# Peptides against a protein of PDB entry 3QIS, part 34

Target 1, 334 residues: chain A of PDB entry 3QIS
Amino acid sequence: PSLELSRREFVFENVKFRQLQKEKFQISNNGQVPCHFSFIPKLNDSQYCKPWLRAEPFEGYLEPNETVDISLDVYVSKDSVTILNSGEDKIEDILVLHLDRGKDYFLTISGNYLPSCFGTSLEALCRMKRPIREVPVTKLIDLEEDSFLEKEKSLLQMVPLDEGASERPLQVPKEIWLLVDHLFKYACHQEDLFQTPGMQEELQQIIDCLDTSIPETIPGSNHSVAEALLIFLEALPEPVICYELYQRCLDSAYDPRICRQVISQLPRCHRNVFRYLMAFLRELLKFSEYNSVNANMIATLFTSLLLRPPPNLMARQTPSDRQRAIQFLLGFLL

## One batch from the design tools (peptide; made by RFdiffusion4, then SolubleMPNN)

Design b1_p10_2_s3 (from b1_p10_2, 5 letters changed)
Fold by OpenDDE base, seed 1:
Structure b1_p10_2_s3 (fold): chain B 334 residues (1-334), chain A 10 residues (1-10)
Amino acid sequence: as target 1 above (334 residues)
Amino acid sequence: SFLESYRPVL
C-alpha cells in the first residue's frame, strides 16, 4: 500500500492559550489495494502526538483512489500551558502516519507559542511587574526557577525573605488584582454572577488584554470577567492552596482556628491571593439579593479551583473529602 | 478598603 499526502509540513504561528488553530491536509490511496492508516506513537512515546495536538481522523480505511481530509488541531489547554509558558515544551512535534503493511510517513509540526499569565505560577507573577508578553522568555525561566526556590524556602520556614535591594514582589499578581477589582467595582449587582458562562470571544480578549497590557478596565461582560477569573485559578500550575496543605485543610475543615493556621503556612503569594479572594467573595455575598451568589454555591465552585487534590489523590477523592473541602472554604466566607 | 490594600505598586 502507498499514500500521497498533499502536505507534510505544518506551521502554527502565534499559538495562544485556549485559541484553537486548525491545519488540513489530504491523504490519497494511490495504490491498488485498500489500506488502513493510523497515527502511531514514536519509539518510547505513549501517544501519537503531544497533548496540545490532535489529528482528526487519527485512523481510517482508504479504498483505491479514495481521498480523506485530515485536520490537525492545535489547542493549548490548562494541561499544556505551563510547560509552553516556561519553554520546557514548544510548538514542535513529528507525527508518524503508519500504513498497515506499508511505510511510515512523517509530518513535521512547528510554530511558536505566545506566553500567557494563565498557567504561570503565583510566585512568578508576583515578581512580574510588566505584562508577560513584554518579559523575555529567558527571564520567564529565571522567574519560575526563583519562584520554586522561594516556595520551598517559605514552606521550610528556613530563610526570611531577604528584604534586600531586590524589587519587592507584589502582594498578589496584577492579573488577579485587575480581575477582582473589576468584579468588585462593576459585578457586585450582576445577576447570576459565576453561574452564567462568558462569551468565548470575550474570554480570549480578556486573556490577550492581561497578557499584553495593564488595562484600566477589562473588556467584556461581567460574566466573561468572572469566568476569566475561574479559568485563571484553574490554569495555575500550583493551586492557590498548595498541594502540600490539601490533606491538612480537609482534616481542619470543622475547626476555624486550625483552618486559619493552615492558611498561615502557605507561601506568601498563595496566602495573599487566598486572603484577597476570600475578602472579595465575602463582599459579593453582601449583594446576594442582587447577584444570586450564596456561600454554598461559592464554596462549591471555588473549592474545586482553590483546594485541588494533589495528582496522586485525584482518582481517590471521596464525597466526604469533597464535603470537608467545601466546609473548609465556608469557614472563610461566613 | 481591605481589597484596595492589595493594589499592586507597579
Scores: peptide ipSAE 0.560, ipTM 0.961, DockQ to the pose 0.945
Fold by OpenDDE base, seed 3:
Structure b1_p10_2_s3 (fold): chain B 334 residues (1-334), chain A 10 residues (1-10)
Amino acid sequence: as target 1 above (334 residues)
Amino acid sequence: SFLESYRPVL
């Protein structure tokens, strides 16, 4: 069996968070026998491609002289955004198109990723006074490393913030502040806030706006700005409540004093973001007659974002654990 | 407001 491929090299320029890109190619059976094709893992790989790449179809049969279009889909989700932002991963892969009882065909995937404030750590963003697209990649790496070291120091309670660091970190990321300030100013009376989905085009505009600028006003509807805040919180590499405190939040869920003590042990940036969000959400609840927002709805929605189970516990989360997590947040909303 | 106390100094 043999295949002819219309292309073997694919370039995905300017790949962005949540922006689907597609490149198509044709495979043709130029042989005299039916053939089965499949994308196969490379040696020592578990998957035929990186998490941000997909082939569609990834397998199939071709009759003699049959031609099939294959789509190569590049999509950076919350699961790939952090490693691409840090430069740990890149828009580079090699696909192996295997022909049963035939030859392997190698496809080269290349391109560039444009960093996002989505999927960047709270610590790094607190050090970032400019839009992420203005920050050199080398400086992004340094900011993530410094952020990790300061997080560790803050957890150890050992070092007063050296007053001599020429650039004081922000209290909260500017991106969170922009989203929340917009919602506080313009969305407090928005009917069905956090219940109505945003528009996908508006979400992309909001993401691009936050990545490239410091806007006076965020573009899009209040629903899109609200959903962008949810996406931002979901995409965080570490949730606003650090994984190390997850169990203690559940254990304290019915004691408001212990809950406040647990929050006081968060890293400075995480603690500030948590307090800021809780203050915003308490203000939003004052307008419940207009925005249809109640404490139970908010607590349920934000619990999955702010108080995520550690990856090793995700499969074990009980309905009781979910209820404790909701109760923990309710103690800050009421 | 308490929210305004978190305003980033850019």
Scores: peptide ipSAE 0.570, ipTM 0.962, DockQ to the pose 0.945
Fold by OpenDDE base, seed 5:
Structure b1_p10_2_s3 (fold): chain B 334 residues (1-334), chain A 10 residues (1-10)
Amino acid sequence: as target 1 above (334 residues)
Amino acid sequence: SFLESYRPVL
């Protein structure tokens, strides 16, 4: 069997978080026999491509002189955004198009990624006084290393030595402050806040705005700004309540004094973000007659974002664990 | 306000 490919090199320029890009090519059976094609893993890989890449179709049959279009789709989700922001991964891959009893065809994927404040750690963002697109990649690496060391010191209850001439970290990320301050000013009376979805175009504008500027006003509807806050919290590599405290939150869920003690043990930036969000949500609940928002809805929504099970426990989460997690958060909303 | 006390000093 034999195939002809219309293209073998693909370049994806200016790849961004949650922005789909597509490139297409044709494969043709220039042989005299039917053939089966498939994308196959390389020797050391479990998948035929990186998590941010997909081929459609990824397998199929071609009759003699048949031609099929294949789409290569690049999409950076929450699962790939953190490793692309750090430069640990890049927009580079090699696809192996295998022909049954035939030859392998190699496709080269390349491009560039534009870093986002979405998927960046709370500790790194607290050290970042400029928009992420203004920060040199070398300085992003240094901020992530310093972020890791600060998290470890906080967990070990090490008193920060006299921070020398280093700039004091922000209390909360500027991006979270901008989103919450906008919602507090303009969305407290918004009907169905956090219940109505935003517009995808407005979400992209909000992400680009936070990545490139420090705006006085966030663009888009109150629903899009509210959904952007949810997406931000979901994309965090470490949730606002660190994985190390997850089980202690469940165990304390019915004792409000122990719940407050558990939160006091969070790293400084995580503890500040948690207290800031809980203060905002308690203000929003005062306007329940206008916005139709209640404590049970808010607790159910934000629990999945703020109090995520550790990756090793995700497959084992019980309905009882979910109810304890909701009860833990309710003790800060009421 | 309590929320305003979290304003980033840029």
Scores: peptide ipSAE 0.556, ipTM 0.960, DockQ to the pose 0.943
Fold by OpenDDE base, seed 2:
Structure b1_p10_2_s3 (fold): chain B 334 residues (1-334), chain A 10 residues (1-10)
Amino acid sequence: as target 1 above (334 residues)
Amino acid sequence: SFLESYRPVL
């Protein structure tokens, strides 16, 4: 069997978080026998492609002189955003299109990723006074390394923040502040806030706005701004409540004094973000007659985002653990 | 407000 491919080189320029890009090509059976094609893993790979890439269809049959369109879909989710932001991964791959009893055809995937404040650590973002797209990639790496070291020092209760670092970190990421300040100003009376989904186009505009600028006003509906805050919190590589404190939050869930002590042990940026969000949510709850928001709804929604189980425990979370996690947050909302 | 006390100084 043999194939003709209309294209073998694909370039995905300016790949962004949550923005789908598609490139299409044709494969034609120029042989005289039916062929089965499939994308196969390279040697030592478990998957035929990186997590941000998909082929559709990834397998199929072609009769002689048959042609099929294949879509190469690039989509950076929360699962790939962090490693692309750090430059640990890149928009580069090689796909192996295999023919049963035939040849391998290599497809080259290349491109560039544009970093996002989504999927960036709270520690790094607290050091970014400029939009992430203005920060050189080399400096992003340095900020992540410094952020890791400061997290570790904070957890160890060692040495005060070296006040000799020429730039004092922000109390909270500017991106979180912009989202929350917008919601506080314009969304406190918004009916069904955090219950109505945003618009996908508006979400993309909000993400691009936060990545490229420091806006006076966030574009889009209050629902889109609210959903952008949820997406931001979900995309954090380390949740607002660090994984190391997860079990202690559950164990303390019915003791408000111990809950506050656990939160006091968070790294400075995480602790500030937690307190800031809880203050916002308590303010939002004063307008419950207008926005239909209640403490149980908010606690349930934000618990999954702020108090995530460590990845190794995610599949084993009991209904009791979920209820304790909700109860932990309720003690800060009431 | 308490929220305003978190305003980033940019």
Scores: peptide ipSAE 0.555, ipTM 0.960, DockQ to the pose 0.941

Design b1_p10_2_s4 (from b1_p10_2, 5 letters changed)
Fold by OpenDDE base, seed 1:
Structure b1_p10_2_s4 (fold): chain B 334 residues (1-334), chain A 10 residues (1-10)
Amino acid sequence: as target 1 above (334 residues)
Amino acid sequence: SFLEAYRPEL
């Protein structure tokens, strides 16, 4: 069997978080026999491609002189955004198009990723006074390394860091402050806030706005700004309540005093973001007659974002654990 | 507001 490929090199320029890019190519059976093609894992890889890449179709049959279009889809989700922001991963891959009883055809994927404040750690963002697109990639790496070290120090030492002549970290990331301040000013009377989806185009504009600027106002509808806050919280590499405290939150869920003690043990940035969000959500609940927002809805929604089970426990989360997690958050909303 | 106490110094 033999294939002819219309293209073998693909360049995805300016790849962004949640922005789908597509490149297409044709494969033709220039042989005299039917052939089966498939994308196969290379070397010791478990998958034929990186998590941000997909081929469609990834397998199929071609009769002699048949041609099929293959789409290469690049999409950076929450699962790939953090490793791309740090430069640990890049928009580079090699696809192996295997032909049954035939040859392997190599496709080269390349491109560049544009960093996002979405999927960046709270600690790094608290040290970032400029938009992420203005920060050199080398400095992003340093900020993540420093953030990890400061998180560990804050967990091990109840000692206030005598923050010497270094620029004092922000109390909360500017990006989350901008989103919440906008919602507080303009969305408290918005009917069905956090219940109505935003517009995908407006969500992309909000992400691009926060990545590239410090706006006076967030663009888009209140629903899009609200959903952007949810996406931001979902994309965090470490949830607002650190994984290390997850079980203690569940165990304390019915004692509001113990719940407050657990939150006091969060890293400074995480603790500030948690308190800021809870303050905002309590203010939002005062407008429940206008926005249709109630404490149970908010607790249910935000619990999945703020109090995520550690990756090793995700598959084992019981309905009781979910109810405890909701009850933990309710103790800060009421 | 209590929220204003979290304003980033930029």
Scores: peptide ipSAE 0.512, ipTM 0.946, DockQ to the pose 0.938
Fold by OpenDDE base, seed 2:
Order: C-alpha cells, then sequence, then structure tokens
Structure b1_p10_2_s4 (fold): chain B 334 residues (1-334), chain A 10 residues (1-10)
C-alpha cells in the first residue's frame, strides 16, 4: 500500500486557551491495493498525539484512488493549559500515520502557544501586575517556581514572606478581581445569573481581554462574565481550597468554627481569593428576588470549583462527601 | 464596597 499526502508540515500559530484551530490535509491511495490507515503511538507514547491535538478521522480505509480529508484539531482545554503556560509542554508533536503492511508517514506539528491567566496558579497571578501576555516566558517560569516555594513555606508555617522581594504580591489576582468587580457592579440584578450560559464568542473575548489588558470594563453579557469566572476557577492548577485541606474541609463541614480555622491555614493568595469570592457571593444573595440566585444553588455550583477532591480521589467521591463539601461552603454564604 | 478592599494596587 502507498499514500500520497497533500501536506506533512503543520504550523499552528498563536494557539490560545479554549480556541479551536483546524488544519486539513488530504490522503490519497495512489497504490493498486486497498489500504487501512491509522495514527499510531510512537515507541514510548501511550497515545498517537498530545492531549491538545486530535486527528479526525484517526483511522480509516481507502480504496485505490480514494481520497479522504483529515482534520488536525488543536484545542487547549483546562487539562493542557497549565503545562503550556509554564512551557513544560509546547505546540510541537510528530504524528505517525501508519499503513497496514505499509510505510509510516511522519507529520510534523509545530506552532506557538500564547500564555493565559486561565490555568495559571493563584500565587503566580498575585505576582503579575501586568497582563500575562506582557510577561516574558522566562519570568513566568521564575514566578511559578517562586510561587511553589512560597506556597510550601506558607503551608509549613515557616518564615514570614521575605519582605525583601522587591514587589509586594497582590491580595488577589487582578483577573479574578476584574471579573468579580464587573459582576458586582452590573450583574447583581441579572435574572438567572450563573444559571444561563454565556456565549462562546464573548467567552473568547473575555479571556483575550484578561490575557492582554487591564480593562475598565469586561466585554460581553453578564452571563458570559459569570461563566468566565467559573471557567477561571475550574482551570486553576490548584483549586482555591488547596488539595491538602480537602479532607479537613469535609471533616469540619458542620462546625463553622473549625471551617474558618481550616480556611485560615490556606496560602495567603488562596485564602484571600476564597474570602473575596465568599464576600461577593453573600452580596449577590441579597439580590435573590432579582437574580433568582439562592445559597444552595451557589454552594452546589461553586463547591465543584473551589473544593475539588484531589485527582486520586475524584473517582471515589461519595454523595456524602459531596454533601459535606456543599455544607462547608454554605457555612460561608449564610 | 467591601470588595474594594481587595482592589489590586496596579
Amino acid sequence: as target 1 above (334 residues)
Amino acid sequence: SFLEAYRPEL
């Protein structure tokens, strides 16, 4: 069997979080025999491609002189955004298009990723006074390393924040402040807030706006701004309530005093974001007659975002654990 | 607003 490929080199320029890019190519059976094609893993890989890449179709059958279009889809989800922001991963891959009893055809994937404040740690974002797209990649790496060290020191209750770091960290990330301040100003009377989905185009505009600027106003509907806040919280590499405190939150869920003690043990940035969000959500609840928002709805929605089980426990979360997690948040909303 | 206490000094 033999194939002709219309293209073998693919460049994905300016790849962004949640923005789908597609490149298409054709494969043609220029042989005299039918062929089965498939994308196969390289020798040391479990998958034929990186998590942010997909081929469609990834396998198929071609008669002699048949042609099929293959789409290469690049999409950075919450699952790939953090490792791309840090530069641990890159928009580079090699796909192996295999023919049964035939040759391997290599496809080169390349490109560049544009960092996002989505999927960046709260600690790093608290050190970013400028939009993330203005921050040199080298400085992003340094900010993540410093943020890890400061988190570890904070958890160990060791040494005060070295006041010798020339720039005082923000109390909360500017991005989350901008989202919440917008919602507080314009969305408190918004009917069905956090219940109506945003528009995908507006979500992209909001993400790009936060990554590239410090806007006076967030673009889009109140629903899109509200959903952007949820996406931001979901994309955090470490949830607002750190994984190390997850079980203690569940164990304390019915003791408001212990709940407050657990929150006091969070790293400074995480603790500030938690308190800021709870303060906003309690304010939003005062407008329940207008926005149809109640404490149980909010607690249920935000529990999955703020109080995530550690990855190793996700598959084992009981209905009781979920109810305890909701009860933990309710103690801060009421 | 009490939320203004969290305003970033930019």
Scores: peptide ipSAE 0.504, ipTM 0.944, DockQ to the pose 0.895
Fold by OpenDDE base, seed 3:
Structure b1_p10_2_s4 (fold): chain B 334 residues (1-334), chain A 10 residues (1-10)
Amino acid sequence: as target 1 above (334 residues)
Amino acid sequence: SFLEAYRPEL
């Protein structure tokens, strides 16, 4: 069996978080026998492609002289955004199109990723006074390394850093501040806030706006700005409540004093973001007659974002654990 | 508001 491929090199320029890109090519059976094709893992890989890449179809049969279109889809989700932002991964891959009882065909995937404030650590973002697209990649790496070291020192209750020439970190990321300040100013009376979905085009505009600028006003509807805040919190590499404190939050869920003590043990940036969000959400609850927002809805929604189970416990989360997590958050909303 | 205490100095 043999195949002819219309293209073998694919370039995905300016790949962005949540922006689907597609490249298509044709495969043709120029042989005299039916053939089965499949994308196969390389040696020592578990998957035929990186998590941000997909082939559709990834397998199939071709009759003699049959041609099929294959789509190569590049999509950076919350699961790939952090490793692409750090430069740990890149928009580069090699696909192996295998022909049963035939040869392998190699496809080269290349391109560039544009960093996002979505999927960047709270610690790094607190050190970024400029939009992430203005920050050199080398400096992003340094900021993530420094952020990790500062988080560890903060958790160890080590001596306050000497007032050395390092710029004071922000209390909260500017991106969170911009989203929340917009919602506080313009969305407190918005009917069905956090219940109505945003527009996908507006969400992309909001993401691009936060990645490239410090706007006076966020573009899009209040629903899109609200959903952008949810997406931001979901995309965090570590949730606002660090994984190390997850179990202690559940254990303390019915003691408001212990809950506050647990939150006091968060790294400074995480603690500030948590307190800022809780203050905002308590303000929204004052307008419940207008925005249809209630404490149970907000606690249910934000618990999944702020108090995520660590990956090793995700499969074991009980309905009781979910209820404790909600109760923990309710103690800050009421 | 209490929210203004978190305003970033940019």
Scores: peptide ipSAE 0.526, ipTM 0.949, DockQ to the pose 0.911
Fold by OpenDDE base, seed 5:
Structure b1_p10_2_s4 (fold): chain B 334 residues (1-334), chain A 10 residues (1-10)
Amino acid sequence: as target 1 above (334 residues)
Amino acid sequence: SFLEAYRPEL
């Protein structure tokens, strides 16, 4: 069996978080026998491609002289954004198109990724006074390394030694401040806030705006700005409540004094973001007559974003654990 | 606003 491929090299320029790109090629059976094709893993890989890449179809049958179109889809989700932002991963892959009892065909995937404040750590963002697209990639690596060391010092309750001539970190990321300040100014009276979805085009404009500038006003509807805040919180590599404190939040969920003590043990940036968000959400709840927002809805929505189970416990989350997590957050909204 | 206490010094 043999295949002819219309193209073997694919370039994805200016790949961005949540922006789908597609490239297509044709495969043709130029043999005299039916062929089964499939994309197969390389040696030491569990999957035929990286998490941000997909082939459609990824397998199939071709009769003699049959032709099929294959789509190569590049999409950076929350699961790939962090490793691409740090430059640990890149828009580079090799696909192996296997023909049953035939030859392997190699496809080269290449391109460039544009870093986002979405999927960047709270600690790194607290050190960024400029938009992420203005920060050199080398400096992003240094900021992530410094962020890890500051988190570890905070967990160990090490008093920060002399604040030498290093620029003082922000209290909260400028991106979170911009989103929340916009919602506080313009969205407190917005009917169905956090219940109505935003527009995908407006979400992309908001992401691009926060990655490239420090705007006076965020573009798009109040619903799109609200959804952008949810996407930001979901894309964090570590949730606003650090994974190390997850179980203690569940255990304390019915004791408001212990809940406040657990939050006081968060790293400075995480603790500030949590208190800032809770202050905003309590203000939003005063306008419940206008915005249809209630404490149970907000607690249910934000609990999944702020108090995520550690990756090793995700498959074991019980309905009781979810109810305790909601009750923990309710104690800060009421 | 009490939210202004979190304003970034840029």
Scores: peptide ipSAE 0.515, ipTM 0.947, DockQ to the pose 0.895

